# Peptides against a protein of PDB entry 7SFY, part 37

Target 1, 41 residues: chain A of PDB entry 7SFY
Amino acid sequence: ELFNLESRVEIEKSLTQMEDVLKALQMKLWEAESKLSFATC

## One batch from the design tools (peptide; made by RFdiffusion4, then SolubleMPNN)

Design b2_p16_8_s1 (from b2_p16_8, 9 letters changed)
Fold by OpenDDE base, seed 1:
Structure b2_p16_8_s1 (fold): chain B 41 residues (1-41), chain C 41 residues (1-41), chain A 16 residues (1-16)
Amino acid sequence: as target 1 above (41 residues)
Amino acid sequence: as target 1 above (41 residues)
Amino acid sequence: LLKRAQQLKKELDALM
């Protein structure tokens, strides 16, 4: 497999997009857990 | 949207999978750059 | 977000 500038740029873009999605999911998880109420009697 | 244990577990699994892919892509990038030879005259 | 993450994972797995 030939690694060139185009392949590098594509990988870097994919990495950045994945990091953004990870951050968004982490925030979503934190918000959901923060809003979680326990039924107490 | 109702957040429950099943939703949390699904998000955590997806986060772990994405982190694994990120690490693998970072390693792949490092290896590719390490193997990159410059044409020199 | 979850569906996007799953799709992105598939695309990135195909690049490896």
Scores: peptide ipSAE 0.112, ipTM 0.525, DockQ to the pose 0.055
Fold by OpenDDE base, seed 5:
Structure b2_p16_8_s1 (fold): chain B 41 residues (1-41), chain C 41 residues (1-41), chain A 16 residues (1-16)
Amino acid sequence: as target 1 above (41 residues)
Amino acid sequence: as target 1 above (41 residues)
Amino acid sequence: LLKRAQQLKKELDALM
């Protein structure tokens, strides 16, 4: 497959989208764990 | 929604899977860019 | 959020 500028841009967009979802999931995990810690004290 | 141990484990698994895909895409991007740089020299 | 992450993973896996 020929790697061109369009393919590169599409991969970079996909990477950025995944990083955004990762950050959102990490935040959700932190919020959930925080709520659980207060219930265990 | 009640956050429990099962929900936490599932979120952590999903995060790990996404990180693995990110790393794989980054590697693919690097390989493609590397091949292109050698063709431009 | 989790469902969106799972869908994005499938789309990204298809690009590899």
Scores: peptide ipSAE 0.111, ipTM 0.529, DockQ to the pose 0.055
Fold by OpenDDE base, seed 4:
Parts: structure tokens; sequence; C-alpha cells
Structure b2_p16_8_s1 (fold): chain B 41 residues (1-41), chain C 41 residues (1-41), chain A 16 residues (1-16)
């Protein structure tokens, strides 16, 4: 595997996209769990 | 979209997998950049 | 969101 500038840029782009999806999923999970806990209290 | 226990478990599993991939990619990037800097010094 | 996460994981696994 040749690591070059193109590979680095692609990895960094993928990392950023993953972080954004992680944050979105964490927020969705929190919202869903909060609603569930409220409804089951 | 019905949020239920199965949906929660699947989201948590996906989050864990993404976190693991993030860490692995960060390490790969660091290793590659370190080798590149060493080779180009 | 879940489908996007699954797709990203596949793309990332292919880059590793």
Amino acid sequence: as target 1 above (41 residues)
Amino acid sequence: as target 1 above (41 residues)
Amino acid sequence: LLKRAQQLKKELDALM
C-alpha cells in the first residue's frame, strides 16, 4: 500500500464523515432513550 | 420508525464498530505520516 | 442514519 497525499486526504475525509455520523447517532440514541424513559416512567 | 430494544442494540453496535474503525484509522494515519516524515527527512 | 453508518463502515473497512 502506497501512502501518498491522495490516500491521506481520503482517510481524513472518511474520519470526518465518521465523526459526524457518530455524533448524529449518539444524539439520536439519546433522544430515543430519553423519550422511552419518559414514556415508561 | 419504531424505536425498540432491537433498534437500540443495533445502533449501539454500529456506534461501537465506528469507534473501533475511527481508532484504527487514526492509528494507521499516524503510523503512515510518521513513516513518511522519517523517510523524507 | 443507520444505513449511512453501515455504508461508511464498509467504505472504511475497504480503506484499511
Scores: peptide ipSAE 0.114, ipTM 0.530, DockQ to the pose 0.055
Fold by OpenDDE base, seed 2:
Structure b2_p16_8_s1 (fold): chain B 41 residues (1-41), chain C 41 residues (1-41), chain A 16 residues (1-16)
Amino acid sequence: as target 1 above (41 residues)
Amino acid sequence: as target 1 above (41 residues)
Amino acid sequence: LLKRAQQLKKELDALM
């Protein structure tokens, strides 16, 4: 595998996108759990 | 959207998979950068 | 969002 600047930029871009999706999913999970707790209490 | 136990489990499973991929990519990036630094110094 | 996460996982797995 040739690690060059192009490969690095592509990996960093993919990592950033994954982190953004992770944060969005964590927030959605928190919102859903909060609504469930509110509705079941 | 019906948030139930099944939906929660599926979200948590997906989050775990994404975290594992993130860690693997971060490690690969670090290894590649370390090799590049070693080879260019 | 979940479908997008699954797609990104596949794309990232292909880069590994």
Scores: peptide ipSAE 0.112, ipTM 0.530, DockQ to the pose 0.054

Design b2_p16_8_s2 (from b2_p16_8, 8 letters changed)
Fold by OpenDDE base, seed 4:
Structure b2_p16_8_s2 (fold): chain B 41 residues (1-41), chain C 41 residues (1-41), chain A 16 residues (1-16)
Amino acid sequence: as target 1 above (41 residues)
Amino acid sequence: as target 1 above (41 residues)
Amino acid sequence: LLERARQLKKKLDELQ
């Protein structure tokens, strides 16, 4: 694997994209659990 | 999408897996940048 | 959303 500016930018883009997905999933999980808690109380 | 215990567990597994990948990529990026710094100095 | 995460992970594994 040859590291250069282009590959670094690509990796950083992928990392940012993953973080966005993680945030979305965490929010979805929180929403689901909140609704479940609300429904069970 | 129906939320239940099974789906929650699946989501949490996916989140953990993504976090592991993020950590691995961050480490790879740091290693690459460190090697580049070392090589250019 | 989960499928998107799985696809993203697959692409990222290729970068490792």
Scores: peptide ipSAE 0.108, ipTM 0.526, DockQ to the pose 0.054; fails the geometry check
Fold by OpenDDE base, seed 5:
Structure b2_p16_8_s2 (fold): chain B 41 residues (1-41), chain C 41 residues (1-41), chain A 16 residues (1-16)
Amino acid sequence: as target 1 above (41 residues)
Amino acid sequence: as target 1 above (41 residues)
Amino acid sequence: LLERARQLKKKLDELQ
């Protein structure tokens, strides 16, 4: 593949999407860890 | 800035780093969710 | 472009 504008735009879109996924995973992790702190009995 | 080889290398390094973080977060999430299934009393 | 990459890296570091 050529390292052209289209490729750059696609890479930047991928980075943005990965950041969004990272945030979502962090939120899920926070939720899970929060639940672990709950007394279950 | 120009979309040159140096820029591409830096972006690809960032993508790789983000992938590593995604994997780490997924592992932590799996661990947390696994712990949630443990009987705590 | 390099500045954009640096900004993304900073955001990534904040998420770590």
Scores: peptide ipSAE 0.103, ipTM 0.486, DockQ to the pose 0.043
Fold by OpenDDE base, seed 3:
Structure b2_p16_8_s2 (fold): chain B 41 residues (1-41), chain C 41 residues (1-41), chain A 16 residues (1-16)
Amino acid sequence: as target 1 above (41 residues)
Amino acid sequence: as target 1 above (41 residues)
Amino acid sequence: LLERARQLKKKLDELQ
């Protein structure tokens, strides 16, 4: 396994993409939960 | 779109899985960078 | 969005 600049850039790009998706999912979860109805009657 | 317990659990599982992958990639990147040779001669 | 996440995860798994 050789680490070079190309490999580093590739990993960093992948990490960034995953972080973006994670943030989106976190926000969607928050939004969905915030809309949850707790009516008991 | 109805938010229910099943949907919440599904989202949380997906988030956890992605977080695990992110952590693994972050560690691999750190390890790879730490091994980088800076020999100039 | 969940499907997109799954696809990204697969790609990232290949980088491990």
Scores: peptide ipSAE 0.104, ipTM 0.527, DockQ to the pose 0.053
Fold by OpenDDE base, seed 2:
Structure b2_p16_8_s2 (fold): chain B 41 residues (1-41), chain C 41 residues (1-41), chain A 16 residues (1-16)
Amino acid sequence: as target 1 above (41 residues)
Amino acid sequence: as target 1 above (41 residues)
Amino acid sequence: LLERARQLKKKLDELQ
């Protein structure tokens, strides 16, 4: 396989997109946990 | 939307999977860059 | 967001 500028840019863009989604999911999880009721009765 | 144990587990699993992919892509990028020829002539 | 993550993962698996 060839590695060139286009391939590098594509991989870096994909990495950035995944990082953005990860951060969003982490925030959602934290918010959900912070709002979670621990009531069991 | 409901947040329960199942939802939390699902989100955490998805986060872990994405982190694994991120790490793999970062390693591939690093390896590709390390092998890249900078020759332009 | 969860569905978006799954879709991104599928696309990125092609680069592995």
Scores: peptide ipSAE 0.106, ipTM 0.526, DockQ to the pose 0.054

Design b2_p16_8_s3 (from b2_p16_8, 9 letters changed)
Fold by OpenDDE base, seed 5:
Structure b2_p16_8_s3 (fold): chain B 41 residues (1-41), chain C 41 residues (1-41), chain A 16 residues (1-16)
Amino acid sequence: as target 1 above (41 residues)
Amino acid sequence: as target 1 above (41 residues)
Amino acid sequence: LLKRALELKKKLDELQ
């Protein structure tokens, strides 16, 4: 597979999507840790 | 900037790093959720 | 969320 403009654009789209997922996971982690801190008796 | 082998390798390195972070976040989320289930009084 | 992460991982694996 040749690394051309189309391939790069596709990779950059994937990177952007992964960043969005990372942010969502970070938020979920924060929520879970927050709930843990509140639930800890 | 340029669509060459060096840029591709750099992007693939970034993708790999993001995948590693994603895995780490997934593990952290699992740990947090697990702790939450144990900590919930 | 996790489903989407797994889908992205699959795409990443295909790109590598």
Scores: peptide ipSAE 0.093, ipTM 0.498, DockQ to the pose 0.057
Fold by OpenDDE base, seed 2:
Structure b2_p16_8_s3 (fold): chain B 41 residues (1-41), chain C 41 residues (1-41), chain A 16 residues (1-16)
Amino acid sequence: as target 1 above (41 residues)
Amino acid sequence: as target 1 above (41 residues)
Amino acid sequence: LLKRALELKKKLDELQ
């Protein structure tokens, strides 16, 4: 593997994209779970 | 959208995979950067 | 979103 500035930038960009997707999925999960009905007595 | 137990499990599985890849990439970046030579006087 | 996550994972696997 060659590590240069270009490869570092590409990795950092990919990391950022993944973090964004992760956050979006977490938000979707939260939204979906918040809509659950709960049994009431 | 239907939110059921199956969809929740699938989302959680995807989140876990994303987190694992994120950690792996962060480690790779750290390893690569740690191998940089520093200018010495 | 899941589709996007899968696509991103594939791209990231190429960098590993």
Scores: peptide ipSAE 0.091, ipTM 0.518, DockQ to the pose 0.051
Fold by OpenDDE base, seed 3:
Structure b2_p16_8_s3 (fold): chain B 41 residues (1-41), chain C 41 residues (1-41), chain A 16 residues (1-16)
Amino acid sequence: as target 1 above (41 residues)
Amino acid sequence: as target 1 above (41 residues)
Amino acid sequence: LLKRALELKKKLDELQ
């Protein structure tokens, strides 16, 4: 479809949602790694 | 499940895949916006 | 969380 305001908003929404999921996964990874470090120290 | 090497690798793989998708979408958005700017200038 | 990530990825793949 032609790029217009609606298409832009749709893509930006999707990007934001993906970023939120990425951040959540990064935090989960950090927490898990931190716990592992704590448990082995 | 317990956090171990396999779990870490699995999460890191997922993160990498999501980052690749994000970058692809960001590039698509940039290209579309650039074309719009070009067409309106 | 991973399930949701996969679902989002599928939706995003459709936008590409």
Scores: peptide ipSAE 0.091, ipTM 0.521, DockQ to the pose 0.051
Fold by OpenDDE base, seed 1:
Structure b2_p16_8_s3 (fold): chain B 41 residues (1-41), chain C 41 residues (1-41), chain A 16 residues (1-16)
Amino acid sequence: as target 1 above (41 residues)
Amino acid sequence: as target 1 above (41 residues)
Amino acid sequence: LLKRALELKKKLDELQ
């Protein structure tokens, strides 16, 4: 498809959505790791 | 689900794949915009 | 969230 305004907007929207998901996953990973407990005596 | 090694590895793999797609899309967008031509007389 | 990430990846793969 030809690069035009509509395709540019679509790509930029997709990039933004992916960045939001990435940030959310990173936060979940950090929280889960911070709460990780080890077997204790 | 409990956070364990398997779930951590799965999330990290997904994050890496998404980052790779983001970088690829950013490069495509930059290339397309750099090649964008305007109507000329 | 992981499901959403996978769905988004599929859509973006189609856009490439």
Scores: peptide ipSAE 0.093, ipTM 0.515, DockQ to the pose 0.054

Design b2_p16_8_s4 (from b2_p16_8, 6 letters changed)
Fold by OpenDDE base, seed 2:
Structure b2_p16_8_s4 (fold): chain B 41 residues (1-41), chain C 41 residues (1-41), chain A 16 residues (1-16)
Amino acid sequence: as target 1 above (41 residues)
Amino acid sequence: as target 1 above (41 residues)
Amino acid sequence: LLERARQLKQKLEALQ
């Protein structure tokens, strides 16, 4: 394991990207479930 | 866009996997930074 | 989105 400034920057960048995707997926899930709930009522 | 029970399950599974990786990376980053801080003091 | 998420997960796993 080598940890230097470059490694940290790369990890942080990847974390940010994943967080963005997570948020997007959560939003899509919420939207889909909301529509389903509405449609099945 | 098709949203059914299978789609929901798949999305939730993916979200869980990503959250697990996110937590793991955050922990690794914390550990590495902690060691660096300790070593450079 | 799911495919993108999978790809990102794989990239992140490579950093572990």
Scores: peptide ipSAE 0.130, ipTM 0.541, DockQ to the pose 0.054
Fold by OpenDDE base, seed 5:
Parts: C-alpha cells; structure tokens; sequence
Structure b2_p16_8_s4 (fold): chain B 41 residues (1-41), chain C 41 residues (1-41), chain A 16 residues (1-16)
C-alpha cells in the first residue's frame, strides 16, 4: 500500500524532471539551429 | 487514480520513450553546436 | 498520473 504510493510519487517526480529537461533541450536545440543558420556565411 | 501494476507498466514505458528522445535530442544538440564552431564570419 | 504521462507522450511524439 505505502510502497505503491511511494513508487508513484517517485515516478511522478521523474516525469516532471524529464519534462523539464525535454523542454530545455528542445529550446537549446532550436537556439543552436537558429544561430547556425544565421552565422553561416 | 489507482496505482496498480498496469498503470506502473504504462508509465515505465513512457519514461523509457522519453529517455530515448532525450538522448536523441542531446545528440542533435551536440551536432548543431559542433557545426556552430565552423562559423567564421 | 496516467493522464499526465499520456500527455507527455503526445508532446514527445509531436517532437519526432
């Protein structure tokens, strides 16, 4: 009972962290690709 | 929501998929940033 | 939690 609750809470935390990292990587990738296009001679 | 075996398995599948995409995004980011280093103008 | 996971999966698929 408590084990399942604890497992769920930990999984939810992991999902939240992965969502944050995914957003950060998505934004960084967009910025890098945008700069690459702009900086190309 | 009831946390049961089926729910856990489904969440774990999603986490695995997210991890794979995170790795792919990291690789793409590395490639984009690497190309930026060739900007000379 | 399952619904949130499904939403994340959909966002993930949209990026691919």
Amino acid sequence: as target 1 above (41 residues)
Amino acid sequence: as target 1 above (41 residues)
Amino acid sequence: LLERARQLKQKLEALQ
Scores: peptide ipSAE 0.133, ipTM 0.520, DockQ to the pose 0.091
Fold by OpenDDE base, seed 1:
Structure b2_p16_8_s4 (fold): chain B 41 residues (1-41), chain C 41 residues (1-41), chain A 16 residues (1-16)
Amino acid sequence: as target 1 above (41 residues)
Amino acid sequence: as target 1 above (41 residues)
Amino acid sequence: LLERARQLKQKLEALQ
């Protein structure tokens, strides 16, 4: 494969998608941790 | 949902997979750029 | 885990 505009754009699209998933996971983590409950006496 | 061990492990697995893909993409970029050819006169 | 995610994001952004 050659490094051309099309291949670069394709890779950047993949990176963007991964970033979006990462952000979604971060939000899920944040929400889950914020809702974390502890045993109470 | 609760933040528990199982959910944390699941998220960490996802992050690891994304990291692996990221590394693969970085390698592809590096190889592609290293092979980049220019028009010659 | 959050720190790892942050670092991964930074790596992704560096490639864009």
Scores: peptide ipSAE 0.125, ipTM 0.542, DockQ to the pose 0.320
Fold by OpenDDE base, seed 3:
Structure b2_p16_8_s4 (fold): chain B 41 residues (1-41), chain C 41 residues (1-41), chain A 16 residues (1-16)
Amino acid sequence: as target 1 above (41 residues)
Amino acid sequence: as target 1 above (41 residues)
Amino acid sequence: LLERARQLKQKLEALQ
């Protein structure tokens, strides 16, 4: 498709949404890993 | 769910896939914007 | 959250 304001805004909105989901997943992963416990003996 | 190796791998795989899509969209946006032409008069 | 991410990924892939 031809690039125009509407398509730019659409792509930027999608990128932002993806970034938000990525950050949420990263935080979930960090929290899960931070709570991981190991046997000590 | 309880954190374990399987869930960690699952999350990491998902993150990687999303990052790949993000990069693809970023490149698409850059290319589209780079080709944007304006009326000069 | 993973399911939501998967769905979003699919929608965004359609924009490529």
Scores: peptide ipSAE 0.127, ipTM 0.542, DockQ to the pose 0.054

## One batch from the design tools (peptide; made by RFdiffusion4, then SolubleMPNN)

Design b2_p17_1_s1
Fold by OpenDDE base, seed 2:
Structure b2_p17_1_s1 (fold): chain B 41 residues (1-41), chain C 41 residues (1-41), chain A 17 residues (1-17)
Amino acid sequence: as target 1 above (41 residues)
Amino acid sequence: as target 1 above (41 residues)
Amino acid sequence: DPLLKRARQLESELKAL
């Protein structure tokens, strides 16, 4: 069985969404590490 | 361009695994950020 | 498949965090 262009586009949208979430997680990790690195105690 | 069932199944399996990892990472980051935000020193 | 390759790469990056 073969799947058409519409199905493929939907999968691509899902992958793009996951990539966006990955970027957000990386930013949050950076913020956490930054706060830890700049700890005054 | 068309793609076959096997490719779709494997992609969807990968997406599911990514979602599981994402949930775990989000929880871990939330916990870390919360503890860090409430740190007194 | 290029989409599968992209998916697996993304999965690997997520698991590496």
Scores: peptide ipSAE 0.568, ipTM 0.807, DockQ to the pose 0.167
Fold by OpenDDE base, seed 5:
Structure b2_p17_1_s1 (fold): chain B 41 residues (1-41), chain C 41 residues (1-41), chain A 17 residues (1-17)
Amino acid sequence: as target 1 above (41 residues)
Amino acid sequence: as target 1 above (41 residues)
Amino acid sequence: DPLLKRARQLESELKAL
């Protein structure tokens, strides 16, 4: 059980962590895509 | 009221959804990027 | 609630990856 303030603060922390992970994943996706070469025929 | 109960419940549901997506996404992206390398001539 | 808005936005961005 948490107080409303404690719950809100912890949720904010969780969201911040999720945002950090999302940013890292987006960077990894960019990195992976950057390793691909242009398709040529 | 510092944190509305309705919002709390919906945020918790959203966080659960995000965690489920993240674990799968992290693994898939890791596997993908680990197989990629720069094309060199 | 701005926190819910933030959560929904983040979820949307994750699902877009």
Scores: peptide ipSAE 0.571, ipTM 0.810, DockQ to the pose 0.168
Fold by OpenDDE base, seed 4:
Structure b2_p17_1_s1 (fold): chain B 41 residues (1-41), chain C 41 residues (1-41), chain A 17 residues (1-17)
Amino acid sequence: as target 1 above (41 residues)
Amino acid sequence: as target 1 above (41 residues)
Amino acid sequence: DPLLKRARQLESELKAL
């Protein structure tokens, strides 16, 4: 049984985690693009 | 404003959608990085 | 709801990648 407050806190935690993953993906994308530019021959 | 069921449901749907997008993006990045290794001459 | 707004914004950013 989850109260509205508990559900809200859990959602906030999930959103924070998603934001962290997004940042990590953006970094990976940057790395991939960097490698692409380097790999040009 | 009170946290209501409708908002919670919509947030949870959004979170699920975000997870799906993240998984797809992670796979695509992995594939791209893999292909780059072949493309490097 | 501000959390819904935050969620929608994050979803939009993810889909923009």
Scores: peptide ipSAE 0.567, ipTM 0.806, DockQ to the pose 0.167
Fold by OpenDDE base, seed 1:
Structure b2_p17_1_s1 (fold): chain B 41 residues (1-41), chain C 41 residues (1-41), chain A 17 residues (1-17)
Amino acid sequence: as target 1 above (41 residues)
Amino acid sequence: as target 1 above (41 residues)
Amino acid sequence: DPLLKRARQLESELKAL
């Protein structure tokens, strides 16, 4: 069914978007952890 | 490959769960970043 | 279904954060 094909395409787009967000979150987490420092004074 | 009904239902359910997780992760990351401070010594 | 497999993999990665 063409409806199933259209739904599949939209789901693939949604998954791609979520993968991009995941990558961004992983990078932000790395940045936050890298900026974390302990007081030495 | 065409969608079968079961796969579509499961994927849509998964997408909903992922959306909720993403929102929670984004908020948690913002909170974590806002609480970070840099050592000045 | 390969798309379902991809979705579940992504969900697993998200929940691991």
Scores: peptide ipSAE 0.565, ipTM 0.807, DockQ to the pose 0.167

Design b2_p17_1_s2
Fold by OpenDDE base, seed 1:
Structure b2_p17_1_s2 (fold): chain B 41 residues (1-41), chain C 41 residues (1-41), chain A 17 residues (1-17)
Amino acid sequence: as target 1 above (41 residues)
Amino acid sequence: as target 1 above (41 residues)
Amino acid sequence: DPLYKRALELKSKLDEL
């Protein structure tokens, strides 16, 4: 693969999208754990 | 959402996929940066 | 929870980029 600006931008965009998904997932996991703790405590 | 074993497995699979994609993207970036450095040095 | 911890660690890696 050749390095060019377009390739770099595409990769960075993909990482950003993954970060956004992870943030959403993190929140869901936190809520799930919190609710589980509430239910089991 | 119900947090059960199946939900955890699904989340774990998603995380694994994201980790794999991240590694691939990071490797591509590293190669790109390395090649750019090679070409400009 | 280890799954939450794993997600948090991955997020941290992404946040550093």
Scores: peptide ipSAE 0.321, ipTM 0.658, DockQ to the pose 0.318
Fold by OpenDDE base, seed 2:
Structure b2_p17_1_s2 (fold): chain B 41 residues (1-41), chain C 41 residues (1-41), chain A 17 residues (1-17)
Amino acid sequence: as target 1 above (41 residues)
Amino acid sequence: as target 1 above (41 residues)
Amino acid sequence: DPLYKRALELKSKLDEL
């Protein structure tokens, strides 16, 4: 099955944006896990 | 202009990979946040 | 295109996080 250039470009643009969101989520996870180490008494 | 099966398959693999990473991050974040809610002191 | 729809749905889900 084939798809056109316009669809390909839009998908690639979306993938790039999604990658940025994943990086942001990774940072949030890092902060949460870091707080766990500091939350000990 | 059309893109071939190989290009489509590659995009599908990228989407699948990102979906898997998202699920993993969501689970880890849930786990971290749930642990932060525990009274440690 | 179903592939584009899948990408759009995933992006929407990510944007909510």
Scores: peptide ipSAE 0.372, ipTM 0.717, DockQ to the pose 0.099
Fold by OpenDDE base, seed 3:
Structure b2_p17_1_s2 (fold): chain B 41 residues (1-41), chain C 41 residues (1-41), chain A 17 residues (1-17)
Amino acid sequence: as target 1 above (41 residues)
Amino acid sequence: as target 1 above (41 residues)
Amino acid sequence: DPLYKRALELKSKLDEL
């Protein structure tokens, strides 16, 4: 089994995409927690 | 061309960081959702 | 390769969110 350049390039592209998803999730969580603070008595 | 050690180490560190962030986000989301579900007001 | 497999598993997990 070889871990060649093609595999590395594919992983690096995936990492970039995953980072974008995490940023989006962080923003959504911030909004959700903000609403929670206003909704709870 | 084979995947070199330096690139492997860097990618592994990035994966670990993103896994940690994902776990933290999941915990925070679970906490927020739990509070909303448990809220008496 | 274990590292490649790990990356693919994390990608699939994030795609589900």
Scores: peptide ipSAE 0.365, ipTM 0.713, DockQ to the pose 0.098
Fold by OpenDDE base, seed 4:
Structure b2_p17_1_s2 (fold): chain B 41 residues (1-41), chain C 41 residues (1-41), chain A 17 residues (1-17)
Amino acid sequence: as target 1 above (41 residues)
Amino acid sequence: as target 1 above (41 residues)
Amino acid sequence: DPLYKRALELKSKLDEL
């Protein structure tokens, strides 16, 4: 089964948005893990 | 324009991979933030 | 199209993050 250009464009937009969210999550994870290493007393 | 099965399969694989990475990142973030709260001395 | 619907669902989930 085939799908049209409109659907493909919308899917590609969704993929781009997902990439942005993944990058944001990766940054937050890095920050959290960095803070853990500083959790020294 | 219509897109063939190969293109659809590739997009589906990308979506699945991004879903899996998103879940993994969310879990790791939750774990890291939970450990931060225990970083008490 | 099921692929389109799936992408739309994922977009909706990500909109909340």
Scores: peptide ipSAE 0.368, ipTM 0.715, DockQ to the pose 0.074

